# Peptides against a protein of PDB entry 4M9S, part 57

Target 1, 135 residues: chain A of PDB entry 4M9S
Amino acid sequence: SRGLVGVECITPYSYKSLAMALQRCVEVLSDEDRSALAFAVVMPPGVDIPVKLWSCVIPVDICSNEEEQLDDEVADRLKRLSKRGALLSGKRMPVLTFKIDHIIHMFLKHVVDAQTIANGISILEQRLLEIGNNN

## One batch from the design tools (peptide; made by RFdiffusion4, then SolubleMPNN)

Design b1_p17_2_s4 (from b1_p17_2, 9 letters changed)
Fold by OpenDDE base, seed 5:
Structure b1_p17_2_s4 (fold): chain B 135 residues (1-135), chain A 17 residues (1-17)
Amino acid sequence: as target 1 above (135 residues)
Amino acid sequence: SMKEIVERANRHLKEWL
């Protein structure tokens, strides 16, 4: 199971216009999408990252253990996030990828708690090892 | 630090990509 407890992003900088706007965008997300966004903080900003790599950190609770279905669910979440303005940028061609903007990443690194980030890294490392062993 | 944690993740990602 790849289920993780969703993280609610609360900015301590609500007095800043940018933070306020982003906080509002985050607040209207579902718990699942908000959790996905939180774990996006472990990704390098400004990099087009394939869904396969996103699936290493995005928590999924309600799909089968089949890797293809996991990737599809992750892709759906990322697509929803990409519809929320600057949260993510998706590209369909040549390969389906998503990119987190530097501004969004900067926001997340301040509103996502360090333990959640650490957990995300640990999960990523474990999944990368698994991928490496299967290749 | 939070910065160090993120950097660690990014290093792994860069190596994988």
Scores: peptide ipSAE 0.249, ipTM 0.793, DockQ to the pose 0.034
Fold by OpenDDE base, seed 4:
Structure b1_p17_2_s4 (fold): chain B 135 residues (1-135), chain A 17 residues (1-17)
Amino acid sequence: as target 1 above (135 residues)
Amino acid sequence: SMKEIVERANRHLKEWL
């Protein structure tokens, strides 16, 4: 991706060390939060993305189909991820957004299952088309 | 804007695909 072209680890050692640290953070996540993190890989890195758009790809197993409840549940998951260090960065003002940085995104591209990535891309593509058509 | 974010997301997807 063009957004990642300028992002390179200084050394393989630095990358490996970072990856190890990130892996430890991932290991302590709940299954639901880990799943949310996995699907975060399909979002463009370095972009403050509103919760509504995150809700397009973040899976929610047990929640009402009401959009408000969906967004709240997604927001809670993303908030938890943001509390696990560098996984996500949240911004409350002017609107609640979350951003995945390029380094985390690069990490996820290597560790997330290829089928999960493919599914997430397909889902996001579909949802973006729907948003584009409804606006 | 939401429009801009959607455009960025679409661009990202095109790079993945």
Scores: peptide ipSAE 0.407, ipTM 0.877, DockQ to the pose 0.039
Fold by OpenDDE base, seed 1:
Structure b1_p17_2_s4 (fold): chain B 135 residues (1-135), chain A 17 residues (1-17)
Amino acid sequence: as target 1 above (135 residues)
Amino acid sequence: SMKEIVERANRHLKEWL
């Protein structure tokens, strides 16, 4: 699986009173981390997802074409997100994984741009086919 | 396993679409 190099995503998040705390967490993120969070919406909630699969949909704009470096950059972004409240839950053992919970996923479904969601779904679908062909 | 996780992701996509 190869990361998405050169993809710029600006996702507008709507301010909602019922999700004020989560909205504040999103607002303090860098553009790159906010973009990563936006694309996290396409992952199934409540599942420990390996970094390799995250790298299928998380856009990277500064790394080389080397897969190992792309995975490291994705991992760093996800790690930063995991330090921001309940946005993600990370595990290092037995392998490095990250999980988005149902509440955060529901929040993202409402605040992430519809076109971004559609693009993310399309990209993930394509990448999963590629992974399936390689296994 | 990676295979199982891929299947879960695929199922998620199918449910969304």
Scores: peptide ipSAE 0.401, ipTM 0.877, DockQ to the pose 0.035
Fold by OpenDDE base, seed 3:
Structure b1_p17_2_s4 (fold): chain B 135 residues (1-135), chain A 17 residues (1-17)
Amino acid sequence: as target 1 above (135 residues)
Amino acid sequence: SMKEIVERANRHLKEWL
């Protein structure tokens, strides 16, 4: 389910208060988890996204020849984020997926660096094209 | 399905750009 079901930023004050609270949550993350959260901004909010698709945009510092290992590393980061309240919502069955809430997505759109967003969009566009061609 | 998720992602990108 969504992390903040029924919660809306209907006033400038409510948005500011929520943003401040979220900023505190972000500040306690590790650098790698914070980076993963930043790139989550390019995903469509409110959609259960499989780890395979997340792995297209989440940066991983350690590379291996086994794709499964890369997906596992991404999954671990997303799992940690999902344990930080409403940052992400994870589902294990039938397939491991993660979802970013609309409220969190709106927050990230304002705080994530513009170049990071642009790079993430470019990467996602390329990967989606490849997936579309291969089905 | 994966197809539907990809389509949603594409729509999201089109709305952003």
Scores: peptide ipSAE 0.406, ipTM 0.878, DockQ to the pose 0.038

Design b1_p17_3_s1 (from b1_p17_3, 7 letters changed)
Fold by OpenDDE base, seed 2:
Structure b1_p17_3_s1 (fold): chain B 135 residues (1-135), chain A 17 residues (1-17)
Amino acid sequence: as target 1 above (135 residues)
Amino acid sequence: SLSEEVAKALRENLAKL
């Protein structure tokens, strides 16, 4: 399976009003959406990233290995995150992309477990190589 | 494709980490 086991994002960070607001936003997420948000930390901030590349790191447990189904599920999660305003910014045209803003990325970098970040980076590296070898 | 271009950029960025 291309999917990863979901990781909980714990946000004890509450020193700033922004951090408190973000923490509250994270707390009300589903486990799946919160996990997706956690892995968003491995993406470079300020870059419009296609869903296909998000699917390289967003943990999804699907029965099918079809890439299209994976992308659809990932897109749905990212769409839900984007509807929460500051968490992600989505663009539908010309290609469906999502972007993490610098401030959110900075927040995640401080609240997401270091091992989760390291694992996400490693997985992304591996899958990007696979994409590069297959194209 | 856009994905390939972004993937390349990501690989390059990751390599710098």
Scores: peptide ipSAE 0.282, ipTM 0.845, DockQ to the pose 0.031
Fold by OpenDDE base, seed 3:
Structure b1_p17_3_s1 (fold): chain B 135 residues (1-135), chain A 17 residues (1-17)
Amino acid sequence: as target 1 above (135 residues)
Amino acid sequence: SLSEEVAKALRENLAKL
């Protein structure tokens, strides 16, 4: 599989066309999946992120007190996003991870509310500190 | 490790946001 390493210089025209296509894809998502996608903006693009770290930023309203159920619900949301094409790329082996591409990440930086981004950063920072202190 | 690379990338991304 030849990775399209072609950083085609996204002409302003290709960017506008891509942004319009992405906006239409986002509009047909459920509220829950759209919220999960919004918080993906705090993740670094091009990095395979394990589900455990995604669960630090993706809000789940399910009253499950079990950590395992949280990761499963987050994984299901991310899987749905990955099935809608270029929004996320899932990898099952050797560990279940999801990656956001640079183009999608750039799009999200322009369309996600600034307060949502700030909240996502604060939540991630707090959860990473908690994980670091428990290890 | 993958965890170290991810942690580094997260810190770098947070600094840019």
Scores: peptide ipSAE 0.262, ipTM 0.838, DockQ to the pose 0.036
Fold by OpenDDE base, seed 4:
Structure b1_p17_3_s1 (fold): chain B 135 residues (1-135), chain A 17 residues (1-17)
Amino acid sequence: as target 1 above (135 residues)
Amino acid sequence: SLSEEVAKALRENLAKL
């Protein structure tokens, strides 16, 4: 398995319509998709990010250590998330990328555990260095 | 590559967080 153990998002904004709607969307996600959404918080909002970079932080429990399978599984999760409203915006061409919305990102900053965010950032930094050294 | 450019931008952004 790669990444962190799945986490749940709990919103402090239970009385705000947007937060309630988002919470409902989060609640119906699978544990894996919900975890993927949580770790999306470490990405800068409004940036088209290649799947390879998403795979640096998205936890995958049931996958071979093969990079291709990892990227495919991550892509599938992100695709599912992109179909749920404003969570993510996917772009297939020229390269498959996903972008987190600013509003969703702001929401996640408040509903994802601070330690999880910190850990996700640390993991991303480390893996980006590894990618940079290998390319 | 696009990934390298984005990775660089991400590193720069993470340093600000």
Scores: peptide ipSAE 0.276, ipTM 0.847, DockQ to the pose 0.032
Fold by OpenDDE base, seed 1:
Structure b1_p17_3_s1 (fold): chain B 135 residues (1-135), chain A 17 residues (1-17)
Amino acid sequence: as target 1 above (135 residues)
Amino acid sequence: SLSEEVAKALRENLAKL
């Protein structure tokens, strides 16, 4: 699948085709990966975001409360999403980051439940404040 | 750190939403 990074102009036809393809990709995700993708909508598009910040919004049920395990599990989910229809773009060097494309972000704004978006923003705001106070 | 810089930018953007 060609990465969406190269699409400068989307015609209505291209948008419809892309939306259909994205919807199909979302439908075949696991519940966990689909939830992770839904919360990606709260991130600014086109920004390389470290895994630590993704872990602030991605819901993970882990057996351990260890922060290292949380980041690893989040990274695995984001990696799976990056392999499916280029839903995310991963960068390994110099730091592991993931980026949501503007087109994917626009799609998510239309299909993700408004309450989920609001909750994700609230959670991110709270956890970012906590990180800032603990550093 | 990169995380701190990005976190600051995110907080500033969220406050404007």
Scores: peptide ipSAE 0.282, ipTM 0.846, DockQ to the pose 0.032

Design b1_p17_3_s2 (from b1_p17_3, 6 letters changed)
Fold by OpenDDE base, seed 4:
Structure b1_p17_3_s2 (fold): chain B 135 residues (1-135), chain A 17 residues (1-17)
Amino acid sequence: as target 1 above (135 residues)
Amino acid sequence: SLAEEVAAALRENLAKL
């Protein structure tokens, strides 16, 4: 079990009204979607990121290690997040991408556990190196 | 590659943390 610490509000956020609204959106998420949202903090904000790169950090427990199934499950999670108060923005053309907005990213930086952020960054960096070396 | 672009953006973001 990748015991990813869910998004917990640990520190006061400067924008109280926005923080309360976002916190409410987070509270209604499933544990899986909340974990996916937590790891979205490691992505650069304002950048359209392909699902393949999201799959490097989004924790998915799938029965098959098939890349296609991983991407589909990750895409489904990100799609649900995009429907929940626009926590993410999805784009289908030319390829399926998702973007985290600066405001959401800033919120996550304050509420996601520091160790979770550090672990997510480390995992992403490692996997990006692996992808880069295979090209 | 796109991976390199994202890696660069991540490094930049990390440098700001």
Scores: peptide ipSAE 0.184, ipTM 0.772, DockQ to the pose 0.034
Fold by OpenDDE base, seed 1:
Structure b1_p17_3_s2 (fold): chain B 135 residues (1-135), chain A 17 residues (1-17)
Amino acid sequence: as target 1 above (135 residues)
Amino acid sequence: SLAEEVAAALRENLAKL
């Protein structure tokens, strides 16, 4: 049962205008930042999520296998996305977190490939189980 | 931890997808 995310009553005009603005913002992203944004669709909207959990799904191609460097690279990508208007909202205190808004999440559900969503969900589920077993 | 609480919420949300 797809939980009825409370449809904020965006007028059709506001939705169309926002979708056009968001599409343009997505088009000017780097391939890496666009990939990070695509995988943000698997996160629950409206929740402040620590960078460590974002790192479970954000694909990072770095030369280092150091977990700290992976988290830093993910954080940098998420910071760049947060500077692109309403794509993400970052909080630094008390812990560095990022949140996807309901409107952005709804947009992503329509534009992100279904296989990408399915893969991201599977990866996140697996990584969450691993984290839960190690803690 | 905050991470564990968020992870639990994520798991619950994923189960609803």
Scores: peptide ipSAE 0.178, ipTM 0.772, DockQ to the pose 0.035
Fold by OpenDDE base, seed 5:
Structure b1_p17_3_s2 (fold): chain B 135 residues (1-135), chain A 17 residues (1-17)
Amino acid sequence: as target 1 above (135 residues)
Amino acid sequence: SLAEEVAAALRENLAKL
């Protein structure tokens, strides 16, 4: 059992105060954006993830069967999250990517339901296998 | 590709989650 050495992120804010601030930020999100943020926990922190891969796990109720619309809707949600401070960081070039920071990721691991995390992981694994088999 | 690199990183990270 390798104990996750909790990297005590020495932030100028106590972990508690940061968690409280993040919780407040999460509370003011729409249900859709909050759901998208919850599934961000399955992504590796500190990695610029293309929207296509985000679309594998972000739940979107698509009115049309066009894959391009899925990516656009996911991108819009992630853009909103990126505009709400430190929740996500977006890059437009060369490809539209979003990154979750380690601090936010750590927060999400504590507040997102374990079943949601497990489901997100399972979905992502399945989609990655599908992508790998189709290429 | 970037997607392949991310997929590899995801697989590695998922194995640690």
Scores: peptide ipSAE 0.179, ipTM 0.777, DockQ to the pose 0.036
Fold by OpenDDE base, seed 2:
Structure b1_p17_3_s2 (fold): chain B 135 residues (1-135), chain A 17 residues (1-17)
Amino acid sequence: as target 1 above (135 residues)
Amino acid sequence: SLAEEVAAALRENLAKL
């Protein structure tokens, strides 16, 4: 029985307060970290996702030719997000992963532009296909 | 690999999105 933890919508007031708090947290982010957070919406909530997969979606302006540098830059962004409220949860062991919680994911679905979501999904799908074809 | 397992799960989930 996969317990659908029904996110019992805490009182509309709690939701509003949470949304306001999250909005304020987002507003104080750098443009880069805010962009990374926006693309986090394409990830399934509640899943510990390796940095490698995050790097498939999170835009990085600096084309380092080394995949390792891309992962490091993405990891740094995700680490900053994980230190900011409950935006992401990071795990270092056994593999560096980050998870978006359902509440944050639901928030992002409401505030992130639909085209951004669609683009992120398309990019992720493409990259996953490329990874699958290369393995 | 863990990445491959997660990628597979993501593909399944993305298909539902």
Scores: peptide ipSAE 0.170, ipTM 0.770, DockQ to the pose 0.035

Design b1_p17_3_s3 (from b1_p17_3, 7 letters changed)
Fold by OpenDDE base, seed 3:
Structure b1_p17_3_s3 (fold): chain B 135 residues (1-135), chain A 17 residues (1-17)
Amino acid sequence: as target 1 above (135 residues)
Amino acid sequence: SLAEAVAAALRENLAKL
């Protein structure tokens, strides 16, 4: 008998309490980390995404044009987000990846500005096309 | 939706990585 893992019906109350907890977690972030989290909404939830693809959408002010430094800075931001309230989940092996969970993604869809989401999706689409053409 | 198209493209790219 496959135990029906009872989908605990998240009561509207538990949802509101979770949203308040997430909002508090976002409020205490630095502006840079909060910006990175906002752009995480353009990623599909539940997918382990390599840092290289995250770097396509996360804005980083880098003084050096070295691509290697871009990925490192992005990875550091994502790592900070993963440590704070489990906003992301990271895997180090075999490749460094980060994943946004469905609950966090759903929260971000409601709190991130619609134009920011649209711009982020457009940028990601463009970068994915460029990567696809260079391979 | 555009989001679904991007998600599909991303999945396709991940399969190539």
Scores: peptide ipSAE 0.134, ipTM 0.714, DockQ to the pose 0.031
Fold by OpenDDE base, seed 4:
Structure b1_p17_3_s3 (fold): chain B 135 residues (1-135), chain A 17 residues (1-17)
Amino acid sequence: as target 1 above (135 residues)
Amino acid sequence: SLAEAVAAALRENLAKL
């Protein structure tokens, strides 16, 4: 199964101005979207990442193991996050990609639990190996 | 390739986490 159990994002951040606004944006997310945002911390900031790679780390519970359904669900979550202003930026052409900004990434590094980050790294590494072996 | 560039960026980011 490529589905992952969602992880809660920790919202307390000590830097007051932008962090407070970001915290409020995070607090109003659904649990699923908040989990997706938490795992976005493992992605390199400022890079347009294809949905396929996002699907390696974004926790999704789907009834099917079909990769297409996983990518669609992940894309929907990332699209919702992109609508929350500065959280993500999406690009549809030539390939659907999403990018996390440096400021948001910096925020996430401080508010996402260290174990969540470690788990995300481990999962990403494993999934990249699987993708590499299937090519 | 783009894929290689992304993979390299990922590896670099992972090393910083």
Scores: peptide ipSAE 0.220, ipTM 0.803, DockQ to the pose 0.032
Fold by OpenDDE base, seed 5:
Formats: sequence, structure tokens, C-alpha cells
Structure b1_p17_3_s3 (fold): chain B 135 residues (1-135), chain A 17 residues (1-17)
Amino acid sequence: as target 1 above (135 residues)
Amino acid sequence: SLAEAVAAALRENLAKL
């Protein structure tokens, strides 16, 4: 009967250590990259998401209204996040996509402000409707 | 397209949140 209690205790400890490591990684990000990471919580984990869809939720202050420049700036932010440990995974072929891992997504659900999550969801829903209506 | 498929999956996931 003593064997099962030991396994349940290891998971919380490992999670706490991972959360601390991830928190440290987040703290060294720029404000822009940290904001981009926060909005990654609205994406489904484990799915390769094209940059165009990331650009629907990642806030970017650009001088140009050109959609191409928006996607480029978003891509640069996501590339930087991909270089920071396991925060994101990028694929260049056949299309540039980024994926959030389940573990990172779980972390973000606990640390990102609830209002930020709600806003990100609302923005994404609105932009997806706009994309759907323009096609 | 891949984008359309992902958008559909996102919409479905958002509807579950």
C-alpha cells in the first residue's frame, strides 16, 4: 500500500521546480516578448499554428498598416521565444509555424492574468470571424 | 488550406473554453 503515495508526491515537486525555471526564463524576456508569450496561452497546445493566426492575438505596435509587416514582426518575436529554451517550437517548412508545448501552456494558464486570457480569446475570436468573412 | 484547418480547430477549442 505504500508504493502509490510516493509517485503522487514526485509530480508536484517536479512541477514546482519546472515552474520556477520557467518563471526565471520569463523574467529575462523583453516586455514585448513576454507579452507575446502571454497571449500564446490562447492557442491550443501541441498544434503547429501559422504566423498569420499568431498575428491575430499578439499585440504589435508597427508604423505600417501593411499586414505583411505585421506578420514579419510577429514572426521575429516568436523566433526569439523559440530560442529561449522550450517556450515555443518553430517549423520553417513547408510553412512557418510555431507550437506551444503542453507543459508551457499549462504553466501559462497558471501565471497569465485571467483578464489577459479573456482579452486574447475575444481578440482571436473577432479576428477569426473577420478572416472568415473576407474569404 | 492549413490555415483554414487550424482556424477551425481554434474556433472549436475556443467554444469549449
Scores: peptide ipSAE 0.226, ipTM 0.799, DockQ to the pose 0.033
Fold by OpenDDE base, seed 2:
Structure b1_p17_3_s3 (fold): chain B 135 residues (1-135), chain A 17 residues (1-17)
Amino acid sequence: as target 1 above (135 residues)
Amino acid sequence: SLAEAVAAALRENLAKL
């Protein structure tokens, strides 16, 4: 059984139209939500990722030092993003997770600054190592 | 945990980026 990894060849036209639509969606976001969306690019597309792992990379300027409040604030941002087009897909059960779609992820790879991507990856790697060392 | 499994998958994915 050859798994046709259907490379959905998004036609350049479909991509341009989608990119324009996504750009408009991004422009109406708050700065905080737009920042959260930018850092979503470091996540693997198509994977349901727990909020705790999102909180490792989503920047939050004003949080109490309580981990629960960080997760709640991150979850609120991701929830707002999930209500905007196809930016994120949220699941509440069995665990609160969010997923970035392949198309959105591909869009973000082209529009998010390379240094932001690199920084986000570095931060995530560091946090994952810290989590791994504490387990 | 699910988080640990996802974290492991993320580490593997990050290594490929």
Scores: peptide ipSAE 0.226, ipTM 0.798, DockQ to the pose 0.035

Design b1_p17_3_s4 (from b1_p17_3, 8 letters changed)
Fold by OpenDDE base, seed 4:
Structure b1_p17_3_s4 (fold): chain B 135 residues (1-135), chain A 17 residues (1-17)
Amino acid sequence: as target 1 above (135 residues)
Amino acid sequence: SLSEAVAEALRKNLAKL
């Protein structure tokens, strides 16, 4: 495991209109893609984030510890999310990046468990420190 | 905010990637 357990962001809430539409989009996701979406809340909205950094928070269980395989699996999940009602926005140039929109991020902040968010941020910070110390 | 803390962490470390 990547230190994060997959979570569901489907929960009862009192939202209207856009939030209901987003909830419908979440309901049709696979458990894996829904978990990836949940942890997308950890990222700052409106920022093009390289796949390498997404891999720090997206919960993926791969058979290999090879970094390339990890990035590929994470990228595939993020690509599926980008195709599902533009839950994310992907760019290929100059480097493959994904961005969470402010509206999606706001939705996730209210439907993802607060402890899950806190844990995800902590893990991201720890992994960023590790990356920074190794460079 | 938590998102601001993440943004700051990213700014500090992205340049090193």
Scores: peptide ipSAE 0.036, ipTM 0.637, DockQ to the pose 0.026
Fold by OpenDDE base, seed 5:
Structure b1_p17_3_s4 (fold): chain B 135 residues (1-135), chain A 17 residues (1-17)
Amino acid sequence: as target 1 above (135 residues)
Amino acid sequence: SLSEAVAEALRKNLAKL
């Protein structure tokens, strides 16, 4: 099945303006929120992802020994991102989820380091296997 | 694509959540 290469009919101007706007939005983020945003590139765009899965890839410096606190810290970061330039879209009901839009995801693919992306995917895959084996 | 592989992995696990 040939994946529809969506013709990015984004005019170079709209892309540049959007990229500049997003770049400016990213520049004003804290280092922690910027890091969280970078790892959002690992997630499939347009999908409501539970916080638990975000916590598999979002780096948190202060891990409390309680898994519940990790999810809360990750959720707080994602909430801040959702409030800043609509970098993410959050849903509270029925379960707290966050979604990255295709446009933001595309932007991140161009600005996030390829090794960071690869590492994030590897981490996610590993964590998913662990979750799958423990259920 | 990278996103498709991740999406597929997530779909398999999201179905378990």
Scores: peptide ipSAE 0.028, ipTM 0.628, DockQ to the pose 0.029
Fold by OpenDDE base, seed 1:
Structure b1_p17_3_s4 (fold): chain B 135 residues (1-135), chain A 17 residues (1-17)
Amino acid sequence: as target 1 above (135 residues)
Amino acid sequence: SLSEAVAEALRKNLAKL
């Protein structure tokens, strides 16, 4: 289990204001970027996640089946999301990772369809087993 | 929680990347 390292308190007003701002950001996303954001809800908040693991859950429709191209396309989507305020935080050193904040994760848990969340978790679990068997 | 389960699954596999 993860230990609690801190508590962030949000006033009702702050939450409402943030939710409205986030909803506006979501509305202007492309369908692909909005889908990527929806599946970000399956990731643990506050953790720097390598692009390889993001590629396990973010749906990508590309002409190539090359894994490197898949990771690059996923990285591009995550980069676009990271430019939309606090949706994601990217880190390049020592390796390229992205992190979802606790507040954004909480928002997504309320707006993303429950079946989408369940499916995303199932897919992630399956892909992690596959990675573990191949490496 | 769901997030804890996912975090645990990730931790087990991160070293294999």
Scores: peptide ipSAE 0.027, ipTM 0.628, DockQ to the pose 0.029
Fold by OpenDDE base, seed 2:
Structure b1_p17_3_s4 (fold): chain B 135 residues (1-135), chain A 17 residues (1-17)
Amino acid sequence: as target 1 above (135 residues)
Amino acid sequence: SLSEAVAEALRKNLAKL
């Protein structure tokens, strides 16, 4: 499994309409979906990212080590997030991708701790190297 | 920025997917 420690996404900016709305959206997510959302902060905003790359950083505790099953589980989480307002936007064609918008990304940068962000980037870099070595 | 570093890392590896 590629499980990561779950992270919380909470903001003290409860008086800003956007922050309140996003906070409310985050609060009703499952722990797994919240963790997935938190790690979305490592992705560049405004870019359609293939599920395979998302699977490098999205924590999945209960899945086989098969890449196909990992991608499917990650895709399901990202799909749920994409159905939750502006959190993510998904495209099925030509390739299944998900994108985080700049505003959501900025929100996450403020509510996800710096160490989690740094860890996520490090993990992504490591996984990309592994992918590169295996291809 | 963090996003720039990630973007660069992605650019280097996207073609390998």
Scores: peptide ipSAE 0.031, ipTM 0.630, DockQ to the pose 0.026

